# Peptides against a protein of PDB entry 5TDY, part 91

Target 1, 88 residues: chain A of PDB entry 5TDY
Amino acid sequence: EKKIDGRRKAAVLLVALGPEKAAQVMKHLDEETVEQLVVEIANIGRVTPEEKKQVLEEFLSLAKAKEMISEGGIEYAKKVLEKAFGPE

## One batch from the design tools (peptide; made by RFdiffusion4, then SolubleMPNN)

Design b2_p30_7_s1 (from b2_p30_7 with E3D E4D Y5F H17L D18E V23I E29K)
Fold by OpenDDE base, seed 2:
Structure b2_p30_7_s1 (fold): chain B 88 residues (1-88), chain A 30 residues (1-30)
Amino acid sequence: as target 1 above (88 residues)
Amino acid sequence: SDDDFFPKVVDAALKALEDIVEIVEELLKE
């Protein structure tokens, strides 16, 4: 896994969602954040399949953690257990 | 380069689209 800048991750996510959904997301952000996102999207350049996959997977991980979404599959459960009890 | 930037956008996405998880899961199938 390659380290991706936070603003770039956000841009990749919004581009992947498409303009309509991205616009809905931006309605829930402050003006400064929106401006930063627009700049990042405008300069996004090439997004590799690996990069997109990485960003979307991180989104799901964060989303599940934030909303206790019942989409938690085996892989997420494994990560939770590893983080909580791995060192033991 | 803010470590909280992406999580902030994730929060916004969760609020904006109730089916966002399903949407992203479908995107991962492509």
Scores: peptide ipSAE 0.727, ipTM 0.950, DockQ to the pose 0.660
Fold by OpenDDE base, seed 4:
Structure b2_p30_7_s1 (fold): chain B 88 residues (1-88), chain A 30 residues (1-30)
Amino acid sequence: as target 1 above (88 residues)
Amino acid sequence: SDDDFFPKVVDAALKALEDIVEIVEELLKE
């Protein structure tokens, strides 16, 4: 898969969430981060279905890891295996 | 840094929206 810039990933996520939910998220960010996000959202251009899927799947992987959510996920499972046994 | 940017936004989303995981799972079904 293609590597996506971190700021772009955040913009794709917030656009996918819609303006109401995106606004709630930005209330929990520092001013500098919000400014950077607004710029990225303003310049997001086209978002491919593949890019959107990639970002949302990465979100779920990170979210499940951060909250230790006991739910499935292929990418999360891969991360667990890497932490448990290391790369081969 | 750029590597830390997305995780920071993920943290904010987790704090802002209790049902964010379910929301994103539904978005993936579209």
Scores: peptide ipSAE 0.726, ipTM 0.949, DockQ to the pose 0.695; fails the geometry check
Fold by OpenDDE base, seed 1:
Structure b2_p30_7_s1 (fold): chain B 88 residues (1-88), chain A 30 residues (1-30)
Amino acid sequence: as target 1 above (88 residues)
Amino acid sequence: SDDDFFPKVVDAALKALEDIVEIVEELLKE
């Protein structure tokens, strides 16, 4: 699995959401962060299916953890197990 | 390239869209 830059991950997410929803998200960000995101989105270029999948799955993992949502998800489940029973 | 950049955007998305988790789950089906 390729490591993706944090700003790129955010850009991939917002592009995947589409302009309407992306705009709503940006309303909850400070001006500096928005400027950085706009630059990344403008220069996003090609987003591979693998990259999009990776970003969206990471989103779900983080989102579910933040909201304490227990709605499943393979990636989240794997990370939970890795944290609980992974190498010590 | 801050490590907290993406989590910051995730937080914003959670605040912005009540059904964001469902939306992203649907996007994963594409």
Scores: peptide ipSAE 0.723, ipTM 0.949, DockQ to the pose 0.665
Fold by OpenDDE base, seed 5:
Structure b2_p30_7_s1 (fold): chain B 88 residues (1-88), chain A 30 residues (1-30)
Amino acid sequence: as target 1 above (88 residues)
Amino acid sequence: SDDDFFPKVVDAALKALEDIVEIVEELLKE
């Protein structure tokens, strides 16, 4: 798995959501963050299917962890087990 | 890059779109 820059991950997410939904997300961010995102989106270039998949899966993992969502997920479940019992 | 940058955008997305999890799950099916 390739290491993706945090700003690029955010840009990939917003582009994947489309302009209408991306605009709604930006309304909940500070001005400096929005400016940084706009620059990254403008220069996003090629986004591979693998990169998009990686970003969206990381989003779901983080979202479930932050909101304690009851919905399942293999990767989220793995992280819960690792936090509880450690890697073996 | 700031390690907290993406988590901050995740927080904003969760606030902005109530059905964001469903939206992203559907995007992954494409």
Scores: peptide ipSAE 0.726, ipTM 0.949, DockQ to the pose 0.653

Design b2_p30_7_s2 (from b2_p30_7 with E3D E4D Y5F H17L D18S V21K E26K)
Fold by OpenDDE base, seed 2:
Structure b2_p30_7_s2 (fold): chain B 88 residues (1-88), chain A 30 residues (1-30)
Amino acid sequence: as target 1 above (88 residues)
Amino acid sequence: SDDDFFPKVVDAALKALSDIKEVVEKLLEE
């Protein structure tokens, strides 16, 4: 598993969300963070399926840690990921 | 790299978005 830069992971997430949702997310970030994100988004280039998989996995892990989603939901998402990207 | 950068953005996303399913679906697209 290739390590992805944290700034790039964030850019992948926001680009995937689309402009409307990305804007909503950025409203909850400080100006410096937003500026850093904009730079990464502007230079995101090609996003690989592996990158999206890793971003989603870490997103779900963090969401679980914050008790925002159930374990069952995460388990289901992992099954979906396996179907979409293959076994981890 | 900033190891706290992505978690910070995820935290913002969780605050901003009411439906996590939407995030999952968007990352599964393409």
Scores: peptide ipSAE 0.686, ipTM 0.939, DockQ to the pose 0.498
Fold by OpenDDE base, seed 3:
Structure b2_p30_7_s2 (fold): chain B 88 residues (1-88), chain A 30 residues (1-30)
Amino acid sequence: as target 1 above (88 residues)
Amino acid sequence: SDDDFFPKVVDAALKALSDIKEVVEKLLEE
């Protein structure tokens, strides 16, 4: 897989969430981080399906590490990803 | 740094959004 810059991944996530939810997320970030994120969002350009897949996979991994999602949820998400993007 | 930037934003997202399912759905949307 092509490595994606961390700031890029964050921008992809926030744009995918939409303006309202993205704003809610930004309320929990420090000002400097928000400024960096805004720059990345402004220059996001095209987002590929592969980028969304990678962002989702890492998001789920991080959420799992924080025990915010069950193992069953992870397995379900993997199945959904396979159906949506096909096998690698 | 770049290595902790995304995890930092994800942490904020997990705090801000009560339903992780919504995040998954949004990332799966066309």
Scores: peptide ipSAE 0.688, ipTM 0.939, DockQ to the pose 0.486
Fold by OpenDDE base, seed 4:
Structure b2_p30_7_s2 (fold): chain B 88 residues (1-88), chain A 30 residues (1-30)
Amino acid sequence: as target 1 above (88 residues)
Amino acid sequence: SDDDFFPKVVDAALKALSDIKEVVEKLLEE
């Protein structure tokens, strides 16, 4: 598994969310963080399926840690990701 | 630190987006 830069992970997530949801997220961030995100999004280039899978799995793990998603829901989501994007 | 960057953005996302199920479903779209 290739290690992804934290700023790139965030950019991948926001692109995956789409422009409307990404904008809502950025309204809850400090200006410096937003500027960094904009730069990363502008230079994101091509996102590999492996990168997207890694980012989404980490997102799910963090959401679970905040008790926003059940353990079963995370397992289901991970299985869907595995079938859609293959193993890392 | 850079290691804290993504968790910070995820935290903001969870605060900003009320329907977590909808978010997950969107992220799972191909």
Scores: peptide ipSAE 0.594, ipTM 0.893, DockQ to the pose 0.473
Fold by OpenDDE base, seed 5:
Structure b2_p30_7_s2 (fold): chain B 88 residues (1-88), chain A 30 residues (1-30)
Amino acid sequence: as target 1 above (88 residues)
Amino acid sequence: SDDDFFPKVVDAALKALSDIKEVVEKLLEE
């Protein structure tokens, strides 16, 4: 597993969410964070399937830690990710 | 710090997007 900078991980996540949802997320961030995100998104370039899988798995892990998704939901999502992107 | 940046954005996403199931499905789209 390759280490990804936090700023790039956030950019990958927001691009994956799409412009409408990304805009809603940015409304809940401070100005400095938004500026940093915009720069990273503008220069994101190619996002590999491996990068996307890694970011999504960490997102799900963090969401689980906050009890936002049930245990079963997390396991289901991980299985879907594996089917879609394959093992690393 | 950079290590805190992604968790902060995830926190904002969870606050902004009430339907977590829909969010997960969107993220899993190919």
Scores: peptide ipSAE 0.594, ipTM 0.893, DockQ to the pose 0.475

Design b2_p30_7_s3 (from b2_p30_7, 10 letters changed)
Fold by OpenDDE base, seed 2:
Structure b2_p30_7_s3 (fold): chain B 88 residues (1-88), chain A 30 residues (1-30)
Amino acid sequence: as target 1 above (88 residues)
Amino acid sequence: SNDDFFPKVVDAALKAFEDIEEIVKELLKE
């Protein structure tokens, strides 16, 4: 696994969403953040499948935490633990 | 910072689409 820059992660996410959905997301960001994102997207170059997967999975993890949803907690926790320690 | 950047975008995505998690899960299947 490779460490991905925060701005890069955001760019990968938005590119994965596509320009239409990305635009909708950007409506909820401040102008400076949008400008930074546009630069990153413009220079994104190649996105590997591994990179995309990593970003999207991190999104889901963060989203779950932010939403504070109790549903499926045990199953989700198992998946997190397996990803973290299963390979070892 | 870069550490704060992605979470901000996550927040924005959550606000933009009520079903964003489902959308992202589908993207993972591609």
Scores: peptide ipSAE 0.732, ipTM 0.949, DockQ to the pose 0.667
Fold by OpenDDE base, seed 1:
Structure b2_p30_7_s3 (fold): chain B 88 residues (1-88), chain A 30 residues (1-30)
Amino acid sequence: as target 1 above (88 residues)
Amino acid sequence: SNDDFFPKVVDAALKAFEDIEEIVKELLKE
């Protein structure tokens, strides 16, 4: 995989969500962050399927981590432990 | 290249939609 810049990841996510949902997300962001995000979206160019997949999967990982109680918490914990302490 | 940028947007998305994870899972099917 290719490492994606943080601002680009956010832009890819919001483009994937579409304009309406992206707007709702941005209502929960500060003005400076919104401005930066809009610039990134305007300059997003081509988004590959691989890039989209990578961003959305990272979203799900972070989302689970941010939830105190979530479905799939045990499975997520297993993945974290495997990555941290499993054989490499 | 702000390491805090994407997590901040994730947090915003979680606040915006109770079912955001399901929405994103559906997007992964595309």
Scores: peptide ipSAE 0.728, ipTM 0.948, DockQ to the pose 0.703
Fold by OpenDDE base, seed 4:
Structure b2_p30_7_s3 (fold): chain B 88 residues (1-88), chain A 30 residues (1-30)
Amino acid sequence: as target 1 above (88 residues)
Amino acid sequence: SNDDFFPKVVDAALKAFEDIEEIVKELLKE
């Protein structure tokens, strides 16, 4: 699996969401972050299917982790621990 | 930093759309 730069991951996410939803997301970011994100989006170039999949899956992982009370929280926690410390 | 950048955008997306996870799941099907 390829390592993706953090700013690039954000750009891939927002491009995948489309301009309307991306704009709504940006309303919840500080101005400097928005400017950085716009630059990355402008220079995004090719986004491979693998890269897009990786970014979106990481989004879901992070989103789930940020939820205080979630459906399947224990199961998710177990999977995280297994991936981090269990057999490959 | 770049390490904090994506999580920050994730937070923004979570605030912007209550159903963002479902939206992203649909994007994964494309």
Scores: peptide ipSAE 0.730, ipTM 0.948, DockQ to the pose 0.700
Fold by OpenDDE base, seed 5:
Structure b2_p30_7_s3 (fold): chain B 88 residues (1-88), chain A 30 residues (1-30)
Amino acid sequence: as target 1 above (88 residues)
Amino acid sequence: SNDDFFPKVVDAALKAFEDIEEIVKELLKE
């Protein structure tokens, strides 16, 4: 797995979402972040299927971790324990 | 910082779309 810098990951995510949804996400960001993100999107170049998959999977992991009350919390906790300590 | 950049955008996406996780799961099927 290749390490991707944070700005690139964000650009890959927004390109994957498409321009309409990307615009909606940007409404919830500060001006400086939007400017940085636009530059990264403009220079994104080639996005491999592997890179897109990696970014979207990391999104799902982070999104679940950020949810205080959500469906699948117990299942996520089990996955975290399995990653930390392996099968018990 | 660079390490904080992506989590910040994830937070924005969560605010923008109630069903963002489903949207992203569908993108993974493409």
Scores: peptide ipSAE 0.726, ipTM 0.948, DockQ to the pose 0.708

Design b2_p30_7_s4 (from b2_p30_7, 9 letters changed)
Fold by OpenDDE base, seed 3:
Structure b2_p30_7_s4 (fold): chain B 88 residues (1-88), chain A 30 residues (1-30)
Amino acid sequence: as target 1 above (88 residues)
Amino acid sequence: SDDDYFPKVVDAALKALEDIEEIVKELLKK
């Protein structure tokens, strides 16, 4: 997979969520960050399905790490192992 | 920095929408 700029990842996430949910997220950010994200969204251009998938999957990974979520942990672990060592 | 930029937005999303993870999972199904 390709490396994506952090600000671009954020913009991709917010666009994927849609304007209403994105606005709710932005209410929890400082004004300077919001201004930066608005610029990133305005200049987002083409978002490939691969980029969107990558960003959303990274979101879920980070969210689980931050929350120490146990729900679906075994299934997630299996997916990690499958990606790391193949379908064998 | 760039390394902590996306995690910062992830934190905001988690605070903003209690069902954000479910929402994102549904988006991945599309």
Scores: peptide ipSAE 0.715, ipTM 0.945, DockQ to the pose 0.614
Fold by OpenDDE base, seed 5:
Order: C-alpha cells, then structure tokens, then sequence
Structure b2_p30_7_s4 (fold): chain B 88 residues (1-88), chain A 30 residues (1-30)
C-alpha cells in the first residue's frame, strides 16, 4: 500500500463520486478548501484502480469511526483492535 | 494539517449525501 497525501485522497474521492455529487460535497467546505480541491482535481492525472480502492475503503473506515453507529460496531471494534495490537 | 485534510472532506461528504456510504460501496463493486 502506497502512502497518499490528504489532498490527493480528497481529489480521488470527489472524482470517483462524479461532478454532481462532488459539487454537493463542496457546498459543505470553506472557499479556500474548495479552491485547493479544484486545483488538485484539475491536476489529478492518472488514478489507478488500486489507488481508488484504497481511498474509498479509507472513506468507509473514517465514516464508520465518525458515526459511531451500533450497527456493525462490534465487528469494527475487532478490526480496530487487530490493527492496534496485531495477531495474538 | 495534511492529516486532518481528508477527514474534513469525509465529514463534508457525510453531511452532503445521506446515502454516501452506500454510494461508495457500490463504487467499490465496479
């Protein structure tokens, strides 16, 4: 797995969502962030399938952590522990 | 910081689209 900077990850996510959904997301961001993202998207170049998968999976992980919804909580907690402490 | 950049956009996406997680899951199937 390759390390991707935060701005690149955001651009990959928005491109994957398509222009209409990306626009809806940008309505919830400050003007400076929007300007930065537009530049990143304009210069995104090639997005590999591996890179897209990595970004989308990280999105789902972060979304789960932010929501703290009971559904799937136990399984998520197990994954967090496995990442933190490895196999025992 | 860069470490906070993507989480900020994730938060915006969660607010913008109620079904964003389902949308992303479908994108992963392609």
Amino acid sequence: as target 1 above (88 residues)
Amino acid sequence: SDDDYFPKVVDAALKALEDIEEIVKELLKK
Scores: peptide ipSAE 0.714, ipTM 0.945, DockQ to the pose 0.639
Fold by OpenDDE base, seed 1:
Structure b2_p30_7_s4 (fold): chain B 88 residues (1-88), chain A 30 residues (1-30)
Amino acid sequence: as target 1 above (88 residues)
Amino acid sequence: SDDDYFPKVVDAALKALEDIEEIVKELLKK
């Protein structure tokens, strides 16, 4: 697994959503953040399937945590277990 | 870049799109 920069993760997510939905998301961000993201998107270059998968799965994990949803996909459950019991 | 950068965008996405989790799940199928 590759470590992805936070700004890049955001750009990958927005590109994956497409321009219409990405625009709706950006309406909920401050101007400075939007400007930064537009630059990241403009310079995103090639997005590998692995990056896309990693970002989208992390989204689902974070989304469920923020919504206090305990039931989720395998990836979310795996991440919880790794954080709780991974380091020993 | 910051640790809270992506979470901030996730929060915005959750507010913006009621069905975003379903959308993302469908994207993962592609």
Scores: peptide ipSAE 0.712, ipTM 0.945, DockQ to the pose 0.622
Fold by OpenDDE base, seed 2:
Structure b2_p30_7_s4 (fold): chain B 88 residues (1-88), chain A 30 residues (1-30)
Amino acid sequence: as target 1 above (88 residues)
Amino acid sequence: SDDDYFPKVVDAALKALEDIEEIVKELLKK
């Protein structure tokens, strides 16, 4: 897994969502962040399938962490425990 | 390049689109 810059991850996510949904997301961000993201999106260049997959999977992981109720909670919790304490 | 940058955008996405997780899961199938 390659390390991806935070701003780039955000840009990849928004591009993957498409312009309409991306616009809805941006309405929930401050003006400065929006300006930064627009620049990042404009300069996104090539997005590899691997990069897109990595970003979208990280999104789901973070979403589960932020949500109290979600599908796959037990599996996610298991993965968190594995990373925190190692396999037993 | 802040470690909190992407989480901030994730939070915004969760607030903006109630079905965002389903959308992303479908995107992963492509």
Scores: peptide ipSAE 0.716, ipTM 0.946, DockQ to the pose 0.660

Design b2_p30_8_s1
Fold by OpenDDE base, seed 1:
Structure b2_p30_8_s1 (fold): chain B 88 residues (1-88), chain A 30 residues (1-30)
Amino acid sequence: as target 1 above (88 residues)
Amino acid sequence: SNDDFFPKVVDAVLKAGISMEEIEELLKSL
């Protein structure tokens, strides 16, 4: 797994969501963060499938933690392992 | 800081009402 810059990860995530949803997300961010994010999106260049997968997986992990939502540790762990090492 | 940047955006995504299920769908589409 390659290490990705935090701002890069955010840009990848918002691009993956599409412009409409990305705009809605930005309404919930402070001005400074929006400015930084816009710069990263403008210069995102090529996004590999591996990079996109990594970012989305990290989102899910963080989102579950933030909302204190758990489907069950075992089930989630299995999904992660399948994405990482299962058939692709 | 850069370490806090992505978590802030994750929070904003959730506040915008975008579900984890929607992200799962994006992941499956890869």
Scores: peptide ipSAE 0.723, ipTM 0.945, DockQ to the pose 0.616
Fold by OpenDDE base, seed 2:
Structure b2_p30_8_s1 (fold): chain B 88 residues (1-88), chain A 30 residues (1-30)
Amino acid sequence: as target 1 above (88 residues)
Amino acid sequence: SNDDFFPKVVDAVLKAGISMEEIEELLKSL
């Protein structure tokens, strides 16, 4: 898995969401963050399917951690344990 | 920092009410 710049990840995510939802997301960000995000979106260039998949999967991981949403809880828990301790 | 940038945007996505299911559908479409 390739390491992606944080601002790049955010741009990929918002482009994947589409302009309508991206606009709604930006309403919840501070002005400076929006400016930085717009610059990254403007310069996003080519987004590979692998990059998009990686970003969306990272979103799901972080979002589940933040809100403790039950959807996919078992698989998430397995991944957490694997990352923390590896195979026994 | 750059390390905090993406988590901040994730938080904004959640605050905007975008569901996990919607993101999973985006993954499914790949």
Scores: peptide ipSAE 0.722, ipTM 0.946, DockQ to the pose 0.680
Fold by OpenDDE base, seed 3:
Structure b2_p30_8_s1 (fold): chain B 88 residues (1-88), chain A 30 residues (1-30)
Amino acid sequence: as target 1 above (88 residues)
Amino acid sequence: SNDDFFPKVVDAVLKAGISMEEIEELLKSL
């Protein structure tokens, strides 16, 4: 799995959501962050399915952690346990 | 690289009311 720049990940996510939802998201960001996002989106170029998948999966992981909800169910729980107690 | 940039955007997505279910649907479509 290839490492993706944080700004790139954000741009991929917003493009995946579409312009209307992206606009709603940006209402909740500071001006500097919005400017950075707009530049990144403008220069996003090709987004591969693999990259999109990676970004969406990371979103779900972070979102579930932030909201502390079990929408991912047992599968998410397994991944949490793997991170906590799995081999390093 | 900016390590805190993506988490900020994730937070904004959630604040905007976009559900994880919607993201999961996008993921399923791949």
Scores: peptide ipSAE 0.723, ipTM 0.945, DockQ to the pose 0.681
Fold by OpenDDE base, seed 5:
Structure b2_p30_8_s1 (fold): chain B 88 residues (1-88), chain A 30 residues (1-30)
Amino acid sequence: as target 1 above (88 residues)
Amino acid sequence: SNDDFFPKVVDAVLKAGISMEEIEELLKSL
């Protein structure tokens, strides 16, 4: 897994969501962040399926952590352990 | 910082009411 720049990850996420949802997301960001995000989106270039998958999966991981959601806890726990220690 | 940028956007996505299920559907479409 290649490390992706934080601003790049955000741009990939919003492009994946589409223009309508991206606009709704930007309503919840400060002006400086929006400006930075728009620049990254404008210069996003090629987005590979692998990169898109990586970003969306990281979103889900962070979102679950932020909301402390227990839904699918067992499966999530398995994924956490697998990423932390790798396959045995 | 750059390390804080993506988490901020994640928070904004959640505040916008976009569900995790919607993101999971995007994953399925890959």
Scores: peptide ipSAE 0.720, ipTM 0.946, DockQ to the pose 0.663

Design b2_p30_8_s2
Fold by OpenDDE base, seed 1:
Structure b2_p30_8_s2 (fold): chain B 88 residues (1-88), chain A 30 residues (1-30)
Amino acid sequence: as target 1 above (88 residues)
Amino acid sequence: SDDDFFPKVVDAVLKAGISMEEIEELLASL
């Protein structure tokens, strides 16, 4: 698995969401973050399916942790353990 | 910093009301 920097991951995520949702997301970010994100999006270049998958999966992991979402908790826990202690 | 950047955007996505299901649908479309 290739290491993706945080700014790149954010850009990939917002591009994946599409312009409408991306705009809604940016309303919840500070101006500096928005500008940084726009720069990253402008220079995003090619996004591979593998990279997109990696970013979206990390989103789900982080989001579930932040919100303590119970939906899919067992499956989430299994995936966390797999990534932490299983073969990479 | 880079360590905080993505989590911050994740938080913004959640605040925007975008659901986990919507993201899962994006994954399924790959």
Scores: peptide ipSAE 0.725, ipTM 0.948, DockQ to the pose 0.668
Fold by OpenDDE base, seed 4:
Structure b2_p30_8_s2 (fold): chain B 88 residues (1-88), chain A 30 residues (1-30)
Amino acid sequence: as target 1 above (88 residues)
Amino acid sequence: SDDDFFPKVVDAVLKAGISMEEIEELLASL
């Protein structure tokens, strides 16, 4: 798995959501973060399907953790372990 | 991980009311 910079991950996510939803998201971010995101989006270039998949999966993992939701059982646990101790 | 940027954006996505189901749909379309 290729390591992706945190700012790039955020840019990939927002581009995947589309401009309308991306704008909604930015309303909940501080000015500095928005500025950084705009720069990353402007320079995002090509996003591969593999990269997009990686970012979206990480979103789901983090979102579930933040909501304290345990879903997926063994399969979810495997993905968590892979990200924590598997190849980067 | 010391990366706190992406988690911050994840919070914003959730606060904006975008559901995980919407993200799963994007993932399924790949």
Scores: peptide ipSAE 0.725, ipTM 0.946, DockQ to the pose 0.542
Fold by OpenDDE base, seed 2:
Structure b2_p30_8_s2 (fold): chain B 88 residues (1-88), chain A 30 residues (1-30)
Amino acid sequence: as target 1 above (88 residues)
Amino acid sequence: SDDDFFPKVVDAVLKAGISMEEIEELLASL
């Protein structure tokens, strides 16, 4: 798994959401962040399925943590444990 | 920093009212 730049991840996410939703998201960001994001989107180039998958999965992980949502708790807990106390 | 950039955007997505279900649907479409 390749480590993706944070700004790149954000650009991939917004492109995946589509222009309408991306615009709505940008309304909740500061002007400087929007400008940085627009630059990244403009230079996004090719987005691989693997990259898109990683970004969306990371979104779900972070979102669940931020919202403290109970939905999918067992599966999320498993992933947390596997990352914290992995195979080694 | 760069490490804070994506989490900030995640927060904005949530504030925009975009559900996790919508993201899961995007993920499932891959």
Scores: peptide ipSAE 0.727, ipTM 0.949, DockQ to the pose 0.673
Fold by OpenDDE base, seed 3:
Structure b2_p30_8_s2 (fold): chain B 88 residues (1-88), chain A 30 residues (1-30)
Amino acid sequence: as target 1 above (88 residues)
Amino acid sequence: SDDDFFPKVVDAVLKAGISMEEIEELLASL
């Protein structure tokens, strides 16, 4: 996998959500973060399906960790084990 | 650049009420 810059990951995520939902997300960010995110979105250029997939998967991983969501626990646990102990 | 940037945005997405299911649907559509 290609390592993606954190700011770019955020931009990819917001673009994937669409302008309406992106705007809602912006309401929960500090001014400096919003400014940085807007710049990244403006300069996002080409987003590949592979890059989008990687970003969305990382979102799910982080979100599950933050909220301790049990939904899809078995599959999530499998993926955690694969990442931790499986081949790269 | 900033390792904390994406996690902050993830928090904001969750606070905005966007569900993980919605993200999974986006992922499935790829």
Scores: peptide ipSAE 0.726, ipTM 0.948, DockQ to the pose 0.657

